# Ledger of designs, part 165: peptides against a protein of PDB entry 6J54

Target 1, 223 residues: chain A of PDB entry 6J54
Amino acid sequence: NENLFASFIAPTMMGLPIVTLIIMFPSLLFPTPKRLINNRTISIQQWLIQLTSKQMMAIHNQKGQTWSLMLMSLIMFIGSTNILGLLPHSFTPTTQLSMNLGMAIPLWSATVFTGFRYKTKTSLAHFLPQGTPALLIPMLVIIETISLFIQPVALAVRLTANITAGHLLIHLIGGATLALLNINTMTAFITFTILILLTILEFAVALIQAYVFTLLVSLYLHD
Target 2, 42 residues: chain B of PDB entry 6J54
Amino acid sequence: QFQFTGIKKYFNSYTLTGRMNCVLATYGGIALLVLYFKLRSK

## One batch from the design tools (peptide; made by RFdiffusion4, then SolubleMPNN)

Design b2_p19_6_s4 (from b2_p19_6, 14 letters changed)
Fold by OpenDDE base, seed 3:
Structure b2_p19_6_s4 (fold): chain B 223 residues (1-223), chain C 42 residues (1-42), chain A 19 residues (1-19)
Amino acid sequence: as target 1 above (223 residues)
Amino acid sequence: as target 2 above (42 residues)
Amino acid sequence: SVLEETLNIILLKLLELLS
């Protein structure tokens, strides 16, 4: 049990935390373009950024599109950290709930405050769905208010749980594969195949969770 | 395009203004209840 | 009827939380 969760312990060198370096490392993988036609790696990065930017900002007006830089940086950060976390014996900062809350709460509060700042009537009206019976209005407003405050928590927990669960499954199946190598080679081969398929799935999950996290932040801004 | 008269004009679940007023009224009611319980205990 | 409607709304919100 202790060996299983040892991979989630914050790494330190000589008693000094290196988590800050790990968090900043993905930034080095995305250099700024300096040429009109860059190399293949930068070109594909720009293409992905433009593609995701068009998808996320299509629902926003001109004022909402000012958030494109922040949203794109968010998805790149979460996506890159999640992918790097799938490396052997790597530490994924996004598995830490504290980090995800640190991202979710400020972004959520910013979207909520922005809504009240520029769309006061609409934002207040969102606490009451249209067509609600008169008798259910007070109770529904309370429920919607609670739902609003659960949003940042759900946003952080969703990302943390999905990434953490994926890591745990990889370690468990990987450990089972190693244990079965000398017991039953055929069964070990099957578990190894499942491990490979799971790792591929986790790569997709890593990107999807980054997208969902950013998308939900964008949706809160739009609403 | 709803035509409401009386109190329904200001408090309804269909118009934007009506929904806003309902929300404000709910918050005001909760605030009054909280104040009532605070004043009741002391 | 009102209770059933409120319960349905709560269930929907819980589903949104779990999704």
Scores: peptide ipSAE 0.247, ipTM 0.829, DockQ to the pose 0.019
Fold by OpenDDE base, seed 2:
Structure b2_p19_6_s4 (fold): chain B 223 residues (1-223), chain C 42 residues (1-42), chain A 19 residues (1-19)
Amino acid sequence: as target 1 above (223 residues)
Amino acid sequence: as target 2 above (42 residues)
Amino acid sequence: SVLEETLNIILLKLLELLS
């Protein structure tokens, strides 16, 4: 089991945490445009950012759109780190639960506090679903309160588990493929095909999880 | 849309104000229970 | 009916957690 999780150990070089450089590396892939008409790569990136921005901010009012820059930077960061993490023998910072909690808890608390500050009545009313029978009100309020505190945990664990599980599967199937090359070539080919399909799936999962993480944070802000 | 009388006017699960009051009442009740057991232990 | 409604709410919350 230790060999399986060896790829998830934070890399260090000469005692210095190289993980900080890994976290900052995705930012180099998204340079800021300086021209009205930029290169095709930058134009495509900006176009994708605009599309996702329009899609995410469509849920929010004018006050919620203030968080557009924060949410878009979050989805770009998580998405880019997740995609780069799918590179062979690469370390993904988003596989670390501590990192995801470090993102989820502050963002969740910010959304909750923002909700209570600007929409106090609505935020308090959300602890009780509409149309609840009178006898279930106390218990349901408690359940909704517990559900609120589970949100940051679920947000972090969902992202971490999906990315980590994907990486583990890629490593396991990859290792099995290499082991089967000398045992049964046909079975190894099948396993290799599964590995390719799994890697494609993980690319999609990486982007989806980044989107879901940002979307849920955005939805909590909207209440 | 909904017409409530008496206590149901302030504590209902249909109106926004009623839901808020129910939540506050629940938290207040829990706080009083915790306070009761805390004072009882002393 | 009350128990069923309570279970439905709990199940919905669990589904939100697992999804």
Scores: peptide ipSAE 0.267, ipTM 0.831, DockQ to the pose 0.019
Fold by OpenDDE base, seed 5:
Structure b2_p19_6_s4 (fold): chain B 223 residues (1-223), chain C 42 residues (1-42), chain A 19 residues (1-19)
Amino acid sequence: as target 1 above (223 residues)
Amino acid sequence: as target 2 above (42 residues)
Amino acid sequence: SVLEETLNIILLKLLELLS
């Protein structure tokens, strides 16, 4: 059982944690363009970033578009780390709840405080949905307040749980496939096929979760 | 579109200002309740 | 009716949390 969860332990080499290097590694995959017409790979990356940026920032005004760079960097970071984490025996920082809380709470706080600062009336009004019966107002305000504080937790747990569960399944099926190689090759092939399909699914999940995380942060900013 | 008079003008769930006031009133009420229990325990 | 509405709101919030 310890072997199954070994990939979720912070890796160390010679007693020194190498998590920092792992976190920084995805950044190397996205070099900044220096020319008007760049390489094909860079051009595709920039095109994808531009598309996602336009999609996410379409709901924001000019003031909200100031957060575009941060939101794009966030989705790139989470997405790249999640994708790389699907490699066998690789460590994904986003599988750590502490990591996700560490990024979710500040971003959430920033969005909430930004809302209160520039849209105080609207932000306060969000604690009470429009058209609420008078008798339900106090209780609903309390519920909305609690809901607000659950948001960062939900963001972190959602991302962590999805990536962790997927990664765990990949390891389990992978381990089972290896164990069945010497027992029944045909069954091992079937399990391997399932592993491939699951891996493809997890790639999609990784990207979707990164997008959802960033989108929700953006929506919280938009209020 | 909504015409409110009296207390409903300031405390309603349909206008932005009304909703804000309701929220503030709720928080104020909770604060007063907490204060009451705190003073009662002493 | 008030209780039902309250429960519906809570359920919707829980659904929002899980989604």
Scores: peptide ipSAE 0.270, ipTM 0.819, DockQ to the pose 0.019
Fold by OpenDDE base, seed 4:
Structure b2_p19_6_s4 (fold): chain B 223 residues (1-223), chain C 42 residues (1-42), chain A 19 residues (1-19)
Amino acid sequence: as target 1 above (223 residues)
Amino acid sequence: as target 2 above (42 residues)
Amino acid sequence: SVLEETLNIILLKLLELLS
């Protein structure tokens, strides 16, 4: 079991935590464009940012579009970290619940406070769904209130669980493949094929989870 | 659009204002209950 | 019916949480 979760331990070098460096590393992959026509890599990045920005911010008014920069940076950060985490023997910061809570709680709080500040009536009314029977109003209001406070936790846990589970599966299947190389090469080949397919799936999951995380934050802002 | 009269005008689950008032009333009730138990224990 | 409706709401919220 210790060997199974060894890849999820925060890495250190000579007693110094290098998690900070790992977290900051993805930022190096997104340099600021300086020319009208940049290289192919930067152009693709800017194109993707524009597409995702247009898609996510389409539901927001002008006030909500102020969050575009933050949300785009968030999705780029989570997405890049998740993708880099799929490299062999790499550490994914988003597998740490503390990391995701550190992102979810402030963002959630900001969205909730922004809602109460500028949309007080709508925000308060959100605690009671429309058309609720009169007898269920007190109970439902309590449930909705609890649901609100569970949102940041659910957001963090969802991201953490999905990414961690994927990494575990890749690790387990990979380990099984290596073990079977000396036992049954045919079976090892099958497991290796599964590993490849699973890795491709996890690439998709990595991007989807980044998108879902930012989308939900954006949705909370909109509501 | 709904037309309400009396207390239902201010406390309903259909209008925005009504929903808001219901939420505030619920929170107020909970606050009063908490206050009651706090004062009772003393 | 009221209890059933309440339970359904709770279940839906739990499902939303788990999804």
Scores: peptide ipSAE 0.232, ipTM 0.827, DockQ to the pose 0.018

Design b2_p19_7_s1 (from b2_p19_7, 13 letters changed)
Fold by OpenDDE base, seed 5:
Structure b2_p19_7_s1 (fold): chain B 223 residues (1-223), chain C 42 residues (1-42), chain A 19 residues (1-19)
Amino acid sequence: as target 1 above (223 residues)
Amino acid sequence: as target 2 above (42 residues)
Amino acid sequence: NELFREISEIYDYLVKLLS
């Protein structure tokens, strides 16, 4: 099934990467308000952003709230790109591990370095949980250090795997539905129903993964 | 809250300062071990 | 047989993607 994986190939036109345009497109869907009373769509968007901002920044102090703009932009970017990726014959940039690593590593590094700069004692103490037996201290410190370096990888892989798996399932079930149309109409109808339900689920997954990604970055900043 | 005496005052897993010192000691020990093996092979 | 072939192809693609 060569056509199955064709959706994950980076699109190019005349040797120029169209991926850049695809990445920039979601920004057009969220215009900045210029009036006191805006359109209904813009008002809903601003309300959602405000709501999510309150929820995300509730765990941070005043110093941590400085990251509010970056975190909100991140969740809006990932969420919008994931949803747009569910359109037929569309390319989802977040299915590319390179892109997710490109986002995860700098953000993770920034949070870790910020912690070491402003809260050195607390940050260093995180490598050793309290109440650890004395004999296990060296081993546990090493494990916690390794765990720290796995965090950016886990962020990238989680997002990539979830979005990619969802796309693959939609394509597979969609292909099966088309194949069954000529064999058994009743079975094809059942498969089509499953496809619809799965598509709805993937819309939710797209938003959840964006939220989880941003939340974890925020959590690392809080620590 | 916790009262420790002697070396345990500076190296414990309950206080924030103690935990920090344990981490630093661990990293320092590992660094010294690496240096030892490097100089040994030389 | 065709199903297993397709699953195998997906697995190979995922491994390639993650590598």
Scores: peptide ipSAE 0.089, ipTM 0.709, DockQ to the pose 0.015
Fold by OpenDDE base, seed 2:
Structure b2_p19_7_s1 (fold): chain B 223 residues (1-223), chain C 42 residues (1-42), chain A 19 residues (1-19)
Amino acid sequence: as target 1 above (223 residues)
Amino acid sequence: as target 2 above (42 residues)
Amino acid sequence: NELFREISEIYDYLVKLLS
């Protein structure tokens, strides 16, 4: 039943990957301000970016705030791609685990590396929680080490699973709605209503996942 | 701050330095065990 | 049965996606 999963296949045109163009497309939605008083749309975008930036960087010190540009670009990228992915017949790059791992692993490794570089003692101490009984220290250190390496995987899988599941549900319910149109119009209307509600939910999920992904990267940087 | 004496001064789960030393000791022990088994197999 | 089949296919796809 490949029809259910056709939306997750990377689109190609004459053997050339269009995925690269799709990934770059969100950048067109955020034009660079060139005026002191910008257009309404640009002003709203800058306002939102400023608000999110203040919220995200509130946890970090001056050294951590150096990552503000990268983190904000990340949240804007993931958020925009997720929202665009909800459009009909659209391909969402964030449904690809490879892409999310490609973002998660380098960012995670960078945060861990920066932690070990500038806060070596604190970073090493994170492998052992405070107040641990002496007999549990070796086991807990191992568990914390494993937990550390699971972080990038969990970060990528969370984003991928949530977006993919949302798309699947939309397609399934949408297909069911179309199938029920010829069987029972009333039931089809109910299913369509559920589809609308689900779509609204997926818009929220798209933004939340972008925020969570960036937030976790930020938290790993703070630790 | 906690007052520790002897070995507990360097290896404890409460102080930052103690936790760091415990982690390093654990990794060192694991590394030594791995080396031991690796050398034993040869 | 059709629903379970569809769920199974989704599961298989997810496993494949995550592998």
Scores: peptide ipSAE 0.082, ipTM 0.725, DockQ to the pose 0.015
Fold by OpenDDE base, seed 3:
Structure b2_p19_7_s1 (fold): chain B 223 residues (1-223), chain C 42 residues (1-42), chain A 19 residues (1-19)
Amino acid sequence: as target 1 above (223 residues)
Amino acid sequence: as target 2 above (42 residues)
Amino acid sequence: NELFREISEIYDYLVKLLS
């Protein structure tokens, strides 16, 4: 049904795509602090950023901690866009695989190239797990090489699939609830309860997927 | 901790250098095989 | 026939997402 996927169509106004404005909108929600003691909202935001930064950068040395700004901006961007996408009749850019690939491929390539630049021996050795039998070395190296190249694709697809599936489920369960209102009110109430629980879950998924995406990028940098 | 002699010193799956050399050897072998089949086809 | 239509719609959507 066309209505099922209508929310995933890139919005246009006057023949011009407004996706650029939608992508830039989350940046307005995170203003730069100007005071020692900021508003409650800004303070909570800074606190969350600080906590996540400490957790993600704890595994990195000083050189790896240089990536903190980019990684934190990434998690903020993805998290904000995912949460905003749960608003009624909103468009979530992260449901577009092209966008997620556009983020995943450069970040992955940057981490891989950084690894080869500063830790060449370790990066090359990563293609062969320690203790591998001699006869399995060539095949395992090939498998690990393939695994490496699948990483950016898996990273993008994971985010896209999770967010898209959540939106579809909310739409389907919501539509079923409306359809059941005229058939069986009791069943409609049960379905509505499931919809509420699912919506709460999708809020969590939105944040978790942002965190996982950024964490995996950080982990690839560490490896 | 591991003592290797001969070829195992340079090609092993336990030391960092050995693992690196194994990876390079694998890539080199694959490249040579591809080159061989490409040249054979002509 | 309805099932195939539904699958076709999902397939078309996925193709659009990939494009």
Scores: peptide ipSAE 0.024, ipTM 0.713, DockQ to the pose 0.015
Fold by OpenDDE base, seed 1:
Structure b2_p19_7_s1 (fold): chain B 223 residues (1-223), chain C 42 residues (1-42), chain A 19 residues (1-19)
Amino acid sequence: as target 1 above (223 residues)
Amino acid sequence: as target 2 above (42 residues)
Amino acid sequence: NELFREISEIYDYLVKLLS
């Protein structure tokens, strides 16, 4: 049904794309601290950012920690957009594969090129795992090369698929619940319970996918 | 720890330099094969 | 029936995305 996918169409107003405004909106939710002791909400945000920053950058050296600002901004952006996308009748930019590819490909390429620039020997060695038998070396090098190029695609598709599937399930179960209200109230109650559990799960998925996306980018940088 | 002598010193799957050389050799071999078939068609 | 139709459309959409 075309109505099912209507929520994934890029919104426009008077023919002008408002997607740009939607993308920039999450930035307003994270104001910069102006005082030593800020509001409770801002303090919690800063605390969470600090905790996530420590976890993400613990595996990186001093040079790799230069990417901390980029990675933290990325996780905050993806996380905020995913959570806001769970609102009814909301558009989630991260459901668009083009959006995720637009983030994944540049970040992936930057990490790969940075690796080749500063750690050329180690980066080239990653195409061949240690302890590989001599006969399997050519084939394995080719496979690892292909695997490298699949990384940005897998990164984008993973995020897109998880968020999109979650939204679709919420809409489907929600529609089924409304339809069952007039048929069998008991079954509708069960379906509604599943919907609630699913929505809670999607909140977790939204945060996890943001974390995984950023973590994998960070991991590729470390390699 | 591994001790390699001869050709295995430069082309091995255990040392960092050896792995790098194996990768470069593989790419070089593929490039030469592609070049060979391209020139053969002419 | 409508639910199955919607699921089928999702499947077709996914296949189209993967193709």
Scores: peptide ipSAE 0.090, ipTM 0.726, DockQ to the pose 0.015; fails the geometry check

Design b2_p19_7_s2 (from b2_p19_7, 11 letters changed)
Fold by OpenDDE base, seed 5:
Structure b2_p19_7_s2 (fold): chain B 223 residues (1-223), chain C 42 residues (1-42), chain A 19 residues (1-19)
Amino acid sequence: as target 1 above (223 residues)
Amino acid sequence: as target 2 above (42 residues)
Amino acid sequence: NKLFEEISKIYKYLVELLA
């Protein structure tokens, strides 16, 4: 059972954390274009970035579109790290709650403070939904205030829990497949098929969680 | 557009200004309650 | 039987790689 969590231990080499290198590695996979006509891989990457940028920035005004670079870099970072984390015997930094909190709290604070700075009236009004009965106004304002502070925690925990749960399931099903190979080959084949399907699902989850994390940050900025 | 008169003009849940004033009033009320309990203990 | 044995070996290697 200790082997289940071995992949989540921060890797170190000679006492030095190798996590820093792992975090920086995805940046090497996305080189900056220097030519008008780039390689096929770079062209596809830039095309995907443009598509995602166009979709995410469609809900923002001109002031909100200033955050396009930050949001695109965020989705590229989280997405690439999550996908690389699905490689065999790889460590996913986004499985660490500390990292996700370190990303969620500053971004959330920036969006909230930006809203209060430039749209004070609208931001304060968001604590009370329209059409609220008069008797529920004080309680609902309190609930919305609490909800605001739960947002950064929800962002971090959602990303951490989804990626961690996926990794755990892959390890559990993988271990079960190995155990069943010596007991029943047919059952092991079924379990292995489930493992393959689960791995494909986790690839999708890795991309979706990166998108959702960035989208929610963008949504908080829009509010 | 909603037409409000009296106190409802400033404190309503349908207009942007009314919602803002309700939020500020709620925070002010909570602050006064906290202050009351703090002064009561002294 | 021989094919299933070979497939089983491949499965074992892949699972060990992924686990």
Scores: peptide ipSAE 0.017, ipTM 0.621, DockQ to the pose 0.012
Fold by OpenDDE base, seed 3:
Structure b2_p19_7_s2 (fold): chain B 223 residues (1-223), chain C 42 residues (1-42), chain A 19 residues (1-19)
Amino acid sequence: as target 1 above (223 residues)
Amino acid sequence: as target 2 above (42 residues)
Amino acid sequence: NKLFEEISKIYKYLVELLA
């Protein structure tokens, strides 16, 4: 069972943690453009950033659009780390709940405080849905308050669970494929095909989870 | 669009102000209850 | 049988690389 979680252990060299270097590495993959017409890779990156920014910031006003830099950097960071984590024998920092909580809690608190700062009345009103019967008001307010505090936890756990589950599943199916090679080659071929399809799915999941994480932060800001 | 009179004017679930007041009243009530039980234990 | 053995070797390397 130790082999199942070996890929999730924080890597160290000579007793020194190299997690910080791994976290900083994705930044090297996104260089700043210096020319009007950049290389194909940079151009595609900028194009994708512009598309995602337009989609996410369309729901925000001018004040909310000031968060575009933060949100876009977040999606690029999570997306890049998740994709890099799918490389063989790689470590994904986003599989660590501590990291995701470290991102979710500050961002959530920032959105909540921003809401109370600029839209105090509306933010307070969100604790009570419109049209609630008078007798249910106190209970519903409590439920909505609890729901608010669960948001950062749910945000972090969702990302962590999805990425971790994907990595674990790839490992398990891979191990099963190896075991079946000596038992039944035909069945091993089937499991290998499933492994390939699963790997493709995990690439999509890696990007989707980055998008969902950022989108939810954006939605909390919009509220 | 909604016309409320009396207490319903300030405490309703349809208007923004009414919803806000309901939330504040709920928090205030909870705070008072917590304070009451805390003082009662002494 | 020979073909299956060769394919199995390739699969082992690929799976070991991915797993």
Scores: peptide ipSAE 0.072, ipTM 0.650, DockQ to the pose 0.011
Fold by OpenDDE base, seed 2:
Structure b2_p19_7_s2 (fold): chain B 223 residues (1-223), chain C 42 residues (1-42), chain A 19 residues (1-19)
Amino acid sequence: as target 1 above (223 residues)
Amino acid sequence: as target 2 above (42 residues)
Amino acid sequence: NKLFEEISKIYKYLVELLA
């Protein structure tokens, strides 16, 4: 069982944590443009960023659009780290709950405080849904308050669980495929096919989780 | 538009102001209860 | 048999890379 989780251990070199370098590595894949007409790769990247930016900020007013840089950097960071984590023998920082909480809690807090600062009445009203019977008001306010505090935890756990589960499943099926190669070639071929399909799915999950994470942060800002 | 009279004008679950007041009243009530039990134990 | 052995080797390497 320890071998299954070996890939989730933070790598070190001579006792020094390499995690910091791994976290900063995705930044090297997105160089800053210096020309009006850039290379094909940079142009595609900028195009994708523009598209995602338009989609993410479509629900926000001018004040909310000030968060565009933060949200886009967040989605690019999470997305790139998740995709790079699917490379063979790679360490995914987003599998660490501590890292995801480190991202979720400050962003959630910022959105909540921003809401209370600019939309105090609306933010307070969110603790009580419209049309609630009078007898249920106290309990519902408590429930909504608890729900608010669960949001950052759910945000972090969702990302962590999805990425971690995917990695574990790839390792398990991969190990099973290797074991079945010596037992039954046909079954091994089937499991290998499943592994390929799962890998493709995990690529999609990696992008979706990045999008959902940023979207929820954006929605909390909007509300 | 809803027409509310009396206490329902300020405390309702339909208007934004009413919802806000209900939330504040709930928090105030909880705070008072906590204070009551805290002072009771002393 | 030789073809299957080669394919098996390729699969082993691929699985090791993916796992």
Scores: peptide ipSAE 0.019, ipTM 0.628, DockQ to the pose 0.012
Fold by OpenDDE base, seed 4:
Parts: sequence; structure tokens; C-alpha cells
Structure b2_p19_7_s2 (fold): chain B 223 residues (1-223), chain C 42 residues (1-42), chain A 19 residues (1-19)
Amino acid sequence: as target 1 above (223 residues)
Amino acid sequence: as target 2 above (42 residues)
Amino acid sequence: NKLFEEISKIYKYLVELLA
């Protein structure tokens, strides 16, 4: 069991934490464009950012559009870290709940406070769904209040659980494949095939979770 | 959308203002209850 | 037989790298 979770331990080098460098590394993969027509890789990156920005910010007004930079940087960061985390012997910072809470809580609080500042009436009204029977109003308001405070936790746990579970599965199936190589080659081949398929799935999950995290933050801002 | 009269005009679950008032009333009621029990214990 | 042996070695290294 210790070996199972060994890959999730914060890495250190010579007693110094190297997690900071790992977190900063994805930023190097997205250089700032300096030319009208850049390299193919940069062009594709900018194109993806533009498409994602257009799609995600379509639900926001002009004031909400000011969050475009933050949300795009967030999705690029989470997406990049998740994808890089699938590399062999790599550490994924987003598997740490503290990391995800560190992102979720400030962003959630910012969206909530922004909502209360500019749309106080609407924000307060969200604590009571439309059409609620009169007798259930007090209880439902309390539930919605609790639900609001659970949002950052759910946001962080969702990302953490999905990424961690994927890494665990890859590790388990990989370990099983190695163990079966010396026992039954045919079975090992089957498990290896499953491992490959699972890895492909985890690449998709990595991107989806980054998108969902950012999208939910965006939706909270819209409310 | 809906036409309400009396207390329902200000406290309803259909209009935006009504919903807001219901929420505020709920919080106010809870605050008063907490205050009451706190003062009662002293 | 030789081909399967080589493929097995490749699989072993790949799995070891991923695991």
C-alpha cells in the first residue's frame, strides 16, 4: 500500500522541495507570441486558447469578460499539469488536495463576492429556487446556503479524485502487468492492452477535468 | 409574470424581489433566534 | 519465437517505464 501512494508524495531533492519548480514548469510550454505569424506550435496554442475563450466567455457580459484572462490561464495551467502528470515517474500537483483547494477557494470566493457586489439582488435570490412552496422556504434557504459553501470543496475534491483515481489505475494495472509477465505472458498482454486504453482515457480525463473546473468557476461567476 | 397582492407581493418564491425578501427574512429570523437564545442564557 | 521474445522485451520495458 505504501508503494501504491508513493507517487503522490511531494517530491524533494536534497531536502529541498522541488514542487515549486514542477508547478512552474508548464508555464514554459506556452511562450508569448512575438510575431504576426508564429511557429506552428504557438499558432495552435493561440488558436486553442481563442476557441476555448470564445466558447467559455460567451455566457458572460462585458464585466464577466474581464475574467477571460484568469479563466484561460487557469484551464491552461490545470490542463498542462494534468497532461504532464501522465508522463512516467512524474508528479502531478493537481493530485494534491491542498493544491486544488488553494485554487478553488480563492476563485470561488472571488466569484461569490463579485456577484454580491454587482448583482446583489440576484445573488441573494439564488438562495431560494423559483417556485418553492412557502412551507419549504426556510429549510431550502438553509440548504442552499450550505450548498454554497460546499461548492469550493466539491470543486477541489472532484478534480483531485478524478486525477488521483486515474493515476492509481494506471499504476495498479501497470504493476499487475509487470507481475504477470513472468507468470502468464498471454494475460500480461491483455493487461497491457488495457493499460494502453486506460492511458488514452486518462489523457481525455485530464483535459476534461481541467475544463470542468474552469467551467464551473465561470458558471459561478455568471450567477 | 405573476401578480401578487398583500404580503405575497413582497414575500413570494416566483419574483426576484420576493425571493430576495424571503432569503433576507429567513436570515433575519435565524439571527433573531440566535440572539434570543444567546441573551436568554445570560 | 525470436520475434515474440523481442516483443516481450519491448513490452516489459514499456510497462516498467509506465508503472
Scores: peptide ipSAE 0.093, ipTM 0.652, DockQ to the pose 0.012

